# Peptides against a protein of PDB entry 5VZU: the designs that were tried, part 30

Target 1, 271 residues: chain A of PDB entry 5VZU
Amino acid sequence: GRTLEDIFHEHMQELILMKFIYTSQYDNCLTYRRIYLPPSRPDDLIKPGLFKGTYGSHGLEIVMLSFHGRRARGTKITGDPNIPAGQQTVEIDLRHRIQLPDLENQRNFNELSRIVLEVRERVRQEQQEGGHEAGEGRGRQGPRESQPSPAQPRAEAPSKGPDGTPGEDGGEPGDAVAAAEQPAQCGQGQPFVLPVGVSSRNEDYPRTCRMCFYGTGLIAGHGFTSPERTPGVFILFDEDRFGFVWLELKSFSLYSRVQATFRNADAPSPQ

## One batch from the design tools (peptide; aimed at target 1 Y55 H58 N82)

Design b2_p17_1_s3 (made by RFdiffusion4, then SolubleMPNN; from b2_p17_1, 5 letters changed)
Fold by OpenDDE base, seed 1:
Structure b2_p17_1_s3 (fold): chain B 271 residues (1-271), chain A 17 residues (1-17)
Amino acid sequence: as target 1 above (271 residues)
Amino acid sequence: GLYVPDLPLMPSTIDGF
């Protein structure tokens, strides 16, 4: 039978061949799309913009990170044979924070898988419940006839003012031991390691992360066939770096901010 | 604005991301 290694080798050869076809045959027929940088908002998790992402065998791709209320989106700026440019490679739910286990349990892929799948089922339940409330509100507006009910009069109801005295009851100050809410140290990065069996193109990824969120990644066959959303983990490392763990693919994408400044890349002001 | 090439889609049998 074909080994997993044979399948990966065939896939790598096909991807190299496709990249060669794109660069050799279509060089004179490339359509160009103009892209604008998204505006930054004060409440954005990090500054939006261009990131270079690692996509396993595909290599480096350019992704635009943008914020849309409680969602973040990674949009492919470069396409590949599977997912064309302009598609949302990742969608992040900023309402569903993922808590990583301790460093020892982070090495266990099954533990991460359990945590992510439990969050996925909660997100599905919330979507089903929110769909039911929107359906029942189209109640029967029966045509109730406009009977002209008459102008009833302006009754002047009166001014009563009674004077009730303040009782002084001097209840003792019970020492409420203010449980010192340990200030949630919003700034301490937690130790981070990839689970065993998750592939990374580079072993040089950040070993601390600020926070993680539930998200979905887009996968498809070549030619964008049978596109689907798979569960994953968005990992914020710092202002310029984030990751995505593709759970079902057992792959890790590292995204690093493009440091190049682009002139006239801002969106035109809405007139 | 940035100009990015829109690459043509090629049919294949392998799923990816």
Scores: peptide ipSAE 0.131, ipTM 0.632, DockQ to the pose 0.635
OpenDDE base, seeds 2, 3, 4, 5: peptide ipSAE 0.026, 0.031, 0.033, 0.021; ipTM 0.609, 0.613, 0.604, 0.542; seed 4 fails the geometry check

Design b2_p17_1_s4 (made by RFdiffusion4, then SolubleMPNN; from b2_p17_1, 6 letters changed)
Fold by OpenDDE base, seed 4:
Structure b2_p17_1_s4 (fold): chain B 271 residues (1-271), chain A 17 residues (1-17)
Amino acid sequence: as target 1 above (271 residues)
Amino acid sequence: GLYVPDLPLMPSTINGF
């Protein structure tokens, strides 16, 4: 029977072959698109821009990280045989922070899986509720013909008076235990380790992270077949590095900022 | 360890050629 190693070897050979076919087919027809760097906003989690990942047989991949209110997006700048350029490889929900456990419990994949799947369920519920409000709001613009309801006469309700004595019921002030908002220690990163069984191409990933968020990654077969979104964790390490844990795939992608200074790469001001 | 490529790739079902 095929070993798991045989299946991975065959798959890697197929990916190399597909890459070779794609590169060879495009030798005569390269479409260039100018990419503009998104403008930085004060509320952006980090400076938006180009990040590089290194993936197996595909080599160097480039994504654009951008911020869209409470969402972040990783857009493919380089395509691969599965996910073409211009697709949103990752979508991050900045409303749904993932709290990583201590370093010992971070090794437990099932614990990370539980945390992520609970957040996924909350996101699904919020989407269902928001879908109902958007549906009900459109139905009420039927033209209410303002039938002039006849002015029924204002019956003078009588002023009954009497002096009910204030009972001094001294209800004890229940100590509202102010849930101490743990001050977001914006400064010291949390110790970070990948769960056991999550594959990383490189063991040289940052061992400290600032913040984690719920997100979804795009996966597809060759030729962008059966594209679907899989749950994951966006990990902000620092200003120049982030990762994505693909939960269902049990894989980790590391992205590092492209340190090249681009002249005239800023988006033209909207005229 | 099995070198799982870090790619969010679905295994191709060979039937897509």
Scores: peptide ipSAE 0.031, ipTM 0.618, DockQ to the pose 0.058
OpenDDE base, seeds 1, 2, 3, 5: peptide ipSAE 0.031, 0.027, 0.029, 0.010; ipTM 0.633, 0.640, 0.622, 0.554; seed 3 fails the geometry check

Design b2_p17_2 (made by RFdiffusion4)
Pose (drawn by RFdiffusion4):
Structure b2_p17_2 (pose): chain A 212 residues (1-129, 189-271), chain P 17 residues (1-17)
Amino acid sequence: GRTLEDIFHEHMQELILMKFIYTSQYDNCLTYRRIYLPPSRPDDLIKPGLFKGTYGSHGLEIVMLSFHGRRARGTKITGDPNIPAGQQTVEIDLRHRIQLPDLENQRNFNELSRIVLEVRERVRQEQQEGQPFVLPVGVSSRNEDYPRTCRMCFYGTGLIAGHGFTSPERTPGVFILFDEDRFGFVWLELKSFSLYSRVQATFRNADAPSPQ
Amino acid sequence: SAREEMLEEMRREMNVH
């Protein structure tokens, strides 16, 4: 929905062109691999499926939310040269809720960082052996119309890598649930916010034979 | 370092309006 002008500034102009060139080399001679929609589950769930998400200069990507016990997974359906399609973009720890402060403390980025790193440490120990909402100051959000109220927050980690999917790593963050079908992830080390929203469209023949 | 270069690249790509 833009022209060469709105894009010729600039890193996105490059990424957009590469994509066009790369994808168009297929001239619709394509191989497709099967995917499934995730299993629904009652008590043990807060609703799975496909979501549209913001991935900075790469634009929106489609991500699948699925539940695996006390962890939720976000798996890329569409991706980018940093973190490709098919990878785990996010992992939400559902046993580590994070309390939301009043608006003023939400605005304080360092408080959020200190709190998140604390949880990361507690998690490392374990494994080794709705109210108003606002993003902290200094955290970017491509959307800006992110909902200003939220139901809850959890610790999670996202996967990052340089171009070519080089040296991928988990970085800490916080998952934010807004309503039944909108959620967010604060990328702590990137001071960046990704806003996700449910894909409303309905899909035929997409259910999996079983959870395994 | 390689990690710092990666974070710089990611920050550039993720922090847009």

Design b2_p17_2_s1 (made by RFdiffusion4, then SolubleMPNN; from b2_p17_2, 8 letters changed)
Fold by OpenDDE base, seed 1:
Structure b2_p17_2_s1 (fold): chain B 271 residues (1-271), chain A 17 residues (1-17)
Amino acid sequence: as target 1 above (271 residues)
Amino acid sequence: SEREKKLEELRKDFNVK
């Protein structure tokens, strides 16, 4: 029978062949576009820029991380047989922080799956509600021709009197002891481990994370067939490293900052 | 389903050590 290793070897050969076919088709019409680094903002979660990502069989890919208000985006700089360059491989919702459980419960894939899917449903509800508010607001600016209807006089309707019945007493003060949310000590990273059955290309991933957010990854078949968003977890490790847990794929991609400095990589000022 | 087949192929892509 085919070993798991034989299946992976054949699949790697297919991916290499596909990469070769795609690159060989570019015979006479290559468009080169300059890539600009996104400007850094004070409110950016980390410095934006180029990151090298791991995608199992695809090997090492380059993504651009950028911040867009309450969203972060990972844009593919390198394409693969499934997802072409310029696509948003990951979209992160910085409004929806994921709290990881303790280290013992982090090993449970079903627990992580539950947490992520609960956040996914909240995101869907907010999108439905926000879609209704944006629809209703545009309809009512019909031009109110302000016809100046004349000032009809203030009839002084009279001052009826004082009756003072002193209805009593004692609504018990329900001591809702507001459980003092212990200020999440923003400074100490949480211990981090991948759930059992989540594959990582390297076992050398950071074992401490700063924070996690809900996100979606782009998945497609070969040739960018049937592209869709799948739920996942963005893991911020440090200033130079983040991860993405692909929940449905049971996979983890580690992204590390490209430390190279580029000359003339700043976006031209909008004229 | 066709989607499950796609996810299975993608799991191969992503889960090669």
Scores: peptide ipSAE 0.537, ipTM 0.941, DockQ to the pose 0.605
OpenDDE base, seeds 2, 3, 4, 5: peptide ipSAE 0.524, 0.535, 0.533, 0.536; ipTM 0.939, 0.941, 0.941, 0.942

Design b2_p17_2_s2 (made by RFdiffusion4, then SolubleMPNN; from b2_p17_2, 9 letters changed)
Fold by OpenDDE base, seed 1:
Structure b2_p17_2_s2 (fold): chain B 271 residues (1-271), chain A 17 residues (1-17)
Amino acid sequence: as target 1 above (271 residues)
Amino acid sequence: SKRDEILAELTRDFNVK
């Protein structure tokens, strides 16, 4: 029988062969595009830039993180056999924060799955409602002929409405102990652990996270066949590290900032 | 389904340790 090691080696050979075929079939005629770093904005969740992903058989991937209002995007700088360079490997909805449970319940994949799927349903409902409002607004500007109706001066009638008496009704102050929602301490990271059965290439991931958001990852077969968005969780660890949990794949990708300084990497000012 | 086949393949690609 094939061992897991045999299957791994065969698959890695196929991926290398596919990469070779894709490069060789173009007679080494490659198009090169200059990459510019996205501009940083004060309201960006973290500094945008290049991140190194380390996950699965693909090994090392470079992703550009950028912010677009209430959305963040991870754009592939490196392609793989499934997803070409320039595709959005992750799309993050910064409107939909994921609240992770306590550390014990974070080990439960079904609990994380429930939370993510509930947020996914809210996102779908909001998309349906927003689609209806955009449709109705176009119809009724028929040309209202501006007939110039004349300026009659309607008079100032002064009516003195009367003295209604102050009823003293002494309703007892029910001590509604407003459970002071302790302001979620915006600054302290929460303990983080991957759910049981979520695969990580490295067990050396941050054990504390700042915040999480709903997102979708792009998945496809070899040659970018049947591309689909799958639900997941974007996990912000710190200024230089984030993760993505691929819920359906039961996989975790860790991304770390590329610390290299690039000369002349800023986008030219729009003329 | 074709989706399940792709997911199985991708699960392999992402879960290869």
Scores: peptide ipSAE 0.029, ipTM 0.703, DockQ to the pose 0.595
OpenDDE base, seeds 2, 3, 4, 5: peptide ipSAE 0.027, 0.026, 0.027, 0.027; ipTM 0.688, 0.684, 0.692, 0.693

Design b2_p17_2_s3 (made by RFdiffusion4, then SolubleMPNN; from b2_p17_2, 5 letters changed)
Fold by OpenDDE base, seed 4:
Structure b2_p17_2_s3 (fold): chain B 271 residues (1-271), chain A 17 residues (1-17)
Amino acid sequence: as target 1 above (271 residues)
Amino acid sequence: SEREEILEELRREFNVK
């Protein structure tokens, strides 16, 4: 019978063969497109740009991180057999912060799964509610046939003006102490560890993180078959590093900023 | 299911050390 090792070897050979076929076919059909770095905005969580990610057997991939209001996106610059270049490998919802528990509870994969799935359900509810408001707003422009109902002259009933005394009820203005939202202290990094059973390519990941957000990763079969979004956690470590926990895959991808300075990589000003 | 097959394939690909 085929051993698990035989199946792994066959699968690795298939991936190598696919990479070889793609690399060899590229010589005949490569459309080169210039990629521009996204402009940095003051409200960007970190500087947008190119990040180098690790995807298990796929090896090294390049992702463009960009910010779009309350969403961040990782766009594949390199394709793989499953997901072509230009696809959004990760979508991050900056509205939905994930609060990690203490280090002991962070090791529990089921606890992380519970937290992520609860946030996923809130995101689904918000999408349904927002879809209903957008639907109801369009339905009410039925053509009001302005039937000109004739202006019946309603009679001027006389303004009797009696002298009601001003009661000086000096209601003390209750000082609504506006709880000054303490500017979310760009907090001291919290201790971070991967859950037990989450695969990382190496143990060399940051052991502190600044913040986490709910996100989705794109998954597909070979040739981009049956593409879907799977839930995960975006982990911001620092200005130059982030991670993504693929919850259903039980895997972790680490992304590090490409430190290369690109000359003329800025988008041309929109004319 | 096709989805479970894709997930299992991706688990193999992502979990190669």
Scores: peptide ipSAE 0.574, ipTM 0.949, DockQ to the pose 0.570
OpenDDE base, seeds 1, 2, 3, 5: peptide ipSAE 0.253, 0.245, 0.264, 0.094; ipTM 0.760, 0.752, 0.760, 0.729

Design b2_p17_2_s4 (made by RFdiffusion4, then SolubleMPNN; from b2_p17_2, 8 letters changed)
Fold by OpenDDE base, seed 1:
Structure b2_p17_2_s4 (fold): chain B 271 residues (1-271), chain A 17 residues (1-17)
Amino acid sequence: as target 1 above (271 residues)
Amino acid sequence: SAREKKLEELTKLFNVK
């Protein structure tokens, strides 16, 4: 039978061959683009920058994480046979936090699937409503000719409205035990485990996460055929690590910050 | 579909457990 190593080697050979074919088709005429690190902002969830993905057959993927208001983006720096460099491999909606259940219920893939699909439906509803408000505003500024109607001084009629009596109705204070929503302790990470049946390349992932958000991942066939967005969960572990659960693919991708310092990697100031 | 191909690719990678 083929070993894991045999399958990996065959797939790596195919990927190398595909890369060679693509580069050869362009007569080795390649366009090189300088990559700049995104500027850090105080409101960024974590420091933006380069992250190393250790998932899939492609071995090492480099992704740039950047923040764009209430959205985060993972942009591929390394292309693969399916998705070229410069594509947004993940798009994170920072408006839609995912609340993970307790550790026992986190093992249930169907529970995670329910939570994610409910958030996906809310995101779709908000997109439909926001599309309607943008349409109606353009119509009705017909030129109202400002006829200067004269300033008649309307008088100060003083009407004394009367003395309505204070009815004493002594409604018993029903002890609405306000279930004190324990303020979700904003600082302590929660226990984290992958659902059963979610594939991870490595079982060495962080077992505690800070927060999760709804997001979408990009999937495509070879040569970027039929690209589509699939729902998932962005998991922030710490300042240097995040994950993405591909819900429909039942897979997990772990990303770790590239600790290398780059000289002259800052974007030039706009002149 | 792209989903099926990517799932097959991922499955080939991870079903070697």
Scores: peptide ipSAE 0.080, ipTM 0.733, DockQ to the pose 0.290
OpenDDE base, seeds 2, 3, 4, 5: peptide ipSAE 0.066, 0.060, 0.070, 0.065; ipTM 0.720, 0.706, 0.722, 0.711

Design b2_p17_3 (made by RFdiffusion4)
Pose (drawn by RFdiffusion4):
Structure b2_p17_3 (pose): chain A 212 residues (1-129, 189-271), chain P 17 residues (1-17)
Amino acid sequence: GRTLEDIFHEHMQELILMKFIYTSQYDNCLTYRRIYLPPSRPDDLIKPGLFKGTYGSHGLEIVMLSFHGRRARGTKITGDPNIPAGQQTVEIDLRHRIQLPDLENQRNFNELSRIVLEVRERVRQEQQEGQPFVLPVGVSSRNEDYPRTCRMCFYGTGLIAGHGFTSPERTPGVFILFDEDRFGFVWLELKSFSLYSRVQATFRNADAPSPQ
Amino acid sequence: DYSGYYSPYHLGHREDP
């Protein structure tokens, strides 16, 4: 929905062109691999499926939310040269809720950082052996119309890598649930916010034979 | 390497609400 002008500034102009060129080299001679929608589950769930998400200059990407016990997984359906399609873009720890402060303390980025890094440490110990909402100051959001109320937050980690999917790594963050079908992820080390929203379209023949 | 933009996944048939 833009022209060469709105894009010729600039890093995105490049990424958009490379995508066009790369994908168009297929001339619709393509191989497809099977994928399934995730299993629904009652008590033990807060609703799986496909979501549109903001991935910065790469634009929106489609990410699948699925539940695996006390952890939720976001798996890329579409991706980018940094973190490709098929990878785990986010992992939400559902046993480590994070309390939301009043608006003023939500605005304080360092309070959020200290709190998140604390949980990261408690998690490392374990493994080794709705109210108003606002993003902290200094955290970017491509969306800007992110909902200003939220139901809950959890610790999670996202996967990051340089171009070519080089040296991928987990970085800490916080998952934010807005309503039944909108959620967010604050990328702590990037001071960046990804807003996700449910794909409302209905899919035929997409259920899995079983959870395994 | 821009192969990360390729997505070979398929879910069958999609319908609008």

Design b2_p17_3_s1 (made by RFdiffusion4, then SolubleMPNN; from b2_p17_3, 6 letters changed)
Fold by OpenDDE base, seed 1:
Structure b2_p17_3_s1 (fold): chain B 271 residues (1-271), chain A 17 residues (1-17)
Amino acid sequence: as target 1 above (271 residues)
Amino acid sequence: DYSGFLSPYYLGEVEAP
């Protein structure tokens, strides 16, 4: 039988071969597209922009992070052997926050898996319910009875009526104990650790996270074969760093903001 | 089970074992 090592070497050889084929075939047919940086909005979770991802064997990938209401998107700026440039590598549902357990239970992959799959099921239910309401409304085209036109005009005017009695009643100011809206504590970062059995290219990831959200990642075979969305966790570390846990792949990708300033990269103002 | 580095969809380095 093939050893795990044989399968590993075959997979590495395939990745190298695919990288070689892509780099050699594109020598004469590079399509350049202008990339615009998305405008920042006040309600954006962090400043949108370019992030460098650490994907293992694929090397350095560039992803554009953008915000679309209650969704965030990571769009591939660089392609890889599996997923071409322009694809949405990650889609984040900002409605579905994931609360990580305590640090001890974060090491348990099965606990993270349970939490993510429960959120996935809620998202699926919400999509099914929203699909039913849109379907029932179209059916009753009742017959267009052609009922007729007619015209008429009239004007009338009147009148005045009066009086303003003043009643005083001095109801006592009940002490509305202003429930002090606890200022939305700018969520103190919680301790963060990857579950056991989740691979990360580097152990040098932030050990504190601000918040997590449910998301899906795009996965595909070589040449973009059988593309599908896999469940995962978007982890916001800070203004310049986020991660994605690929649950089914048991993998973690770290993304860091590209600090380079680009001249004339701003999107044209929507006319 | 297409989990980990043996996945044809794996985005990671096949870490050499």
Scores: peptide ipSAE 0.032, ipTM 0.679, DockQ to the pose 0.037
OpenDDE base, seeds 2, 3, 4, 5: peptide ipSAE 0.030, 0.032, 0.031, 0.030; ipTM 0.673, 0.687, 0.681, 0.675

Design b2_p17_3_s2 (made by RFdiffusion4, then SolubleMPNN; from b2_p17_3, 6 letters changed)
Fold by OpenDDE base, seed 1:
Structure b2_p17_3_s2 (fold): chain B 271 residues (1-271), chain A 17 residues (1-17)
Amino acid sequence: as target 1 above (271 residues)
Amino acid sequence: DYSGFLSPYTLGEVELP
């Protein structure tokens, strides 16, 4: 039988060969796209920008993190053999916080799996309910047969009647206490460890996290075949580092902010 | 465990024994 080592070597050789083929095919045809950094908003969880990710055997990739209301997106700036550049590698739902257990129970993959799958089911229910409201709203446009309203004649303008007194009804302004949606409290950092059996390329990941959120990651075969979204956990470590746990793949990707200053990389202000 | 060297994108294509 093949050893895990043989399978790993064969897979690494294939990926190296694919990278070589892609790089060599483009020797005569480089397409450059200008990338603009997204503007930072006050409500952004962290500063948006470029992050360096590690995808195991694929090595180093660049992802743009951006915020879209209560959603965050990781967009591939570099493509790989499976997922082309411009695809959303991760989609994060900032409404659905993941509460990690204590450090002892964080080592249990089944506990993390339970927590994530419970949140996935809630997200699915909310999507079904919102889909039903949107469906019922469209169903009530039965064809109003435009009955031709007959042209009723212009009856005349009757006159001037008089003096009705101003009643001073002092309607008290009901203080609509806008329930200040408590800004998602940046929870105190908690101890963090990967579950047993979740693979990380490096053991050098932050051992404290600020917040975790439900998200989905994009996976595909070579050439972007059979693309699908798998459940995962976005882990915010700090202003410059986040992780993604690919639940079904039992894998962890670490992303670190690109510290390089880019000139003229700001999006042109909408004039 | 060599699974850590596999890309999240390729783990599903490797028939792990």
Scores: peptide ipSAE 0.025, ipTM 0.637, DockQ to the pose 0.028
OpenDDE base, seeds 2, 3, 4, 5: peptide ipSAE 0.023, 0.025, 0.025, 0.024; ipTM 0.627, 0.643, 0.640, 0.640

Design b2_p17_3_s3 (made by RFdiffusion4, then SolubleMPNN; from b2_p17_3, 6 letters changed)
Fold by OpenDDE base, seed 3:
Structure b2_p17_3_s3 (fold): chain B 271 residues (1-271), chain A 17 residues (1-17)
Amino acid sequence: as target 1 above (271 residues)
Amino acid sequence: DYSGFLSPYYLGEVEEP
């Protein structure tokens, strides 16, 4: 039988061949598109911009991180044999924070999987409920032919008198114990470790994280065949570094800010 | 597990050998 090593070698050979074919075919007809950096907004989780990531065997890739209200997006600037440039490699739902367990339980892949799948189910339910409200609202605008009902005269209903006995029902304001939102500890990052069985190409990842969010990653076969969105975890380490755990692939990608300053890379002001 | 050396590619059905 083919060993896992044989399958890996065959796949690596195919990937190298595909990478070579893509590189060599485009040498004759390069279309250049100007890329603009997204403007930074005060409510952005971190400064938007270019990040360098590693997608295992593909090596170094460039992703644009941008913020869109309660969503963040990673858009591929560099394509690969599976996913072309301009595709959204990751979509992050900033409404759905993931709370990581303690460091011991973070080593358990099944615990992370449970947490992520519970969030995925909540996101699906919210999408179904919001779809039903939008569906029912459109159905009722049947054209009511407003037949002009004749103006019946307003009978002046008599002014009944002012007997305003103020019942002093002193309803005690029930102390809504505002569950003190534990002040988001903006300070010290939570200890972070990858689960056992999650592969990282670089073992030199940050061992503390600020925040985690639910997200989805794009996966596809060679030539962008059978593209699908898989569940994952966006991990914010700091202003210049984030990670993505690909849950189904049991893989981790680290992204680091491109430190190069680009002159004239700002989007033209909308006229 | 060599999955970490692999892109976020769909391993098409690896027919179990």
Scores: peptide ipSAE 0.032, ipTM 0.647, DockQ to the pose 0.025
OpenDDE base, seeds 1, 2, 4, 5: peptide ipSAE 0.031, 0.031, 0.029, 0.027; ipTM 0.640, 0.628, 0.638, 0.614; seed 1 fails the geometry check

Design b2_p17_3_s4 (made by RFdiffusion4, then SolubleMPNN; from b2_p17_3, 7 letters changed)
Fold by OpenDDE base, seed 3:
Structure b2_p17_3_s4 (fold): chain B 271 residues (1-271), chain A 17 residues (1-17)
Amino acid sequence: as target 1 above (271 residues)
Amino acid sequence: DYSGFLSPYTLGEVLEP
């Protein structure tokens, strides 16, 4: 039977061949598109921009991080044999924070999987409920009742308003205990470790994280076959580093900010 | 362990990010 090593070598040979084929085919018709950096907004979780990400066997790729209200997006700037450039490699829901357990329980992949799948189910329910409200609102095109004839303007009789006594209805302001969102202690990062059985390209990842969020990653076969969204965890380490745990793949991608400064990379102001 | 380089096979295709 083929060993795991044989399968790995065959996969790596195929990946190298695919990279060569794609690179060689591009020589015949290259379209260059200028990429602009996203504008930074005050409410952005971190400064948007270019990150170098690790994608297992693919190696190092360039991803653009951008913010879109309560969503963050990673867009591939470099393509690979599976996913072409311009695809959204990751989509992060900034409304759905993931709370990591203690460091001991973080090592348990099944615990992380449980937490992520519970969030995934909540996101699915919210999408179904919001879809029903939007669907029912369009159905009441009530029948166009026939135009009733223009009835004549009857005169404004000035009915004297009676001096209705102010009922002191002391409506107790219901203490909407605004659950004081405990100000997210922007303090010291939580200790972080990858679960056992999650593969990283290297052990050189931050051992503390600031925040985690639910997200989805894009996966596909060679040539962008069978593209699907897989659940994962976005991990914010610092201003210049984030990670993504691909839950179903049991893999981790580390993203580090590209420190190169680009002149004239800002989008032209819409005239 | 090369499992981190071997994406899961779905329908005989290796799906990778």
Scores: peptide ipSAE 0.170, ipTM 0.695, DockQ to the pose 0.030
OpenDDE base, seeds 1, 2, 4, 5: peptide ipSAE 0.104, 0.166, 0.022, 0.023; ipTM 0.674, 0.684, 0.651, 0.647

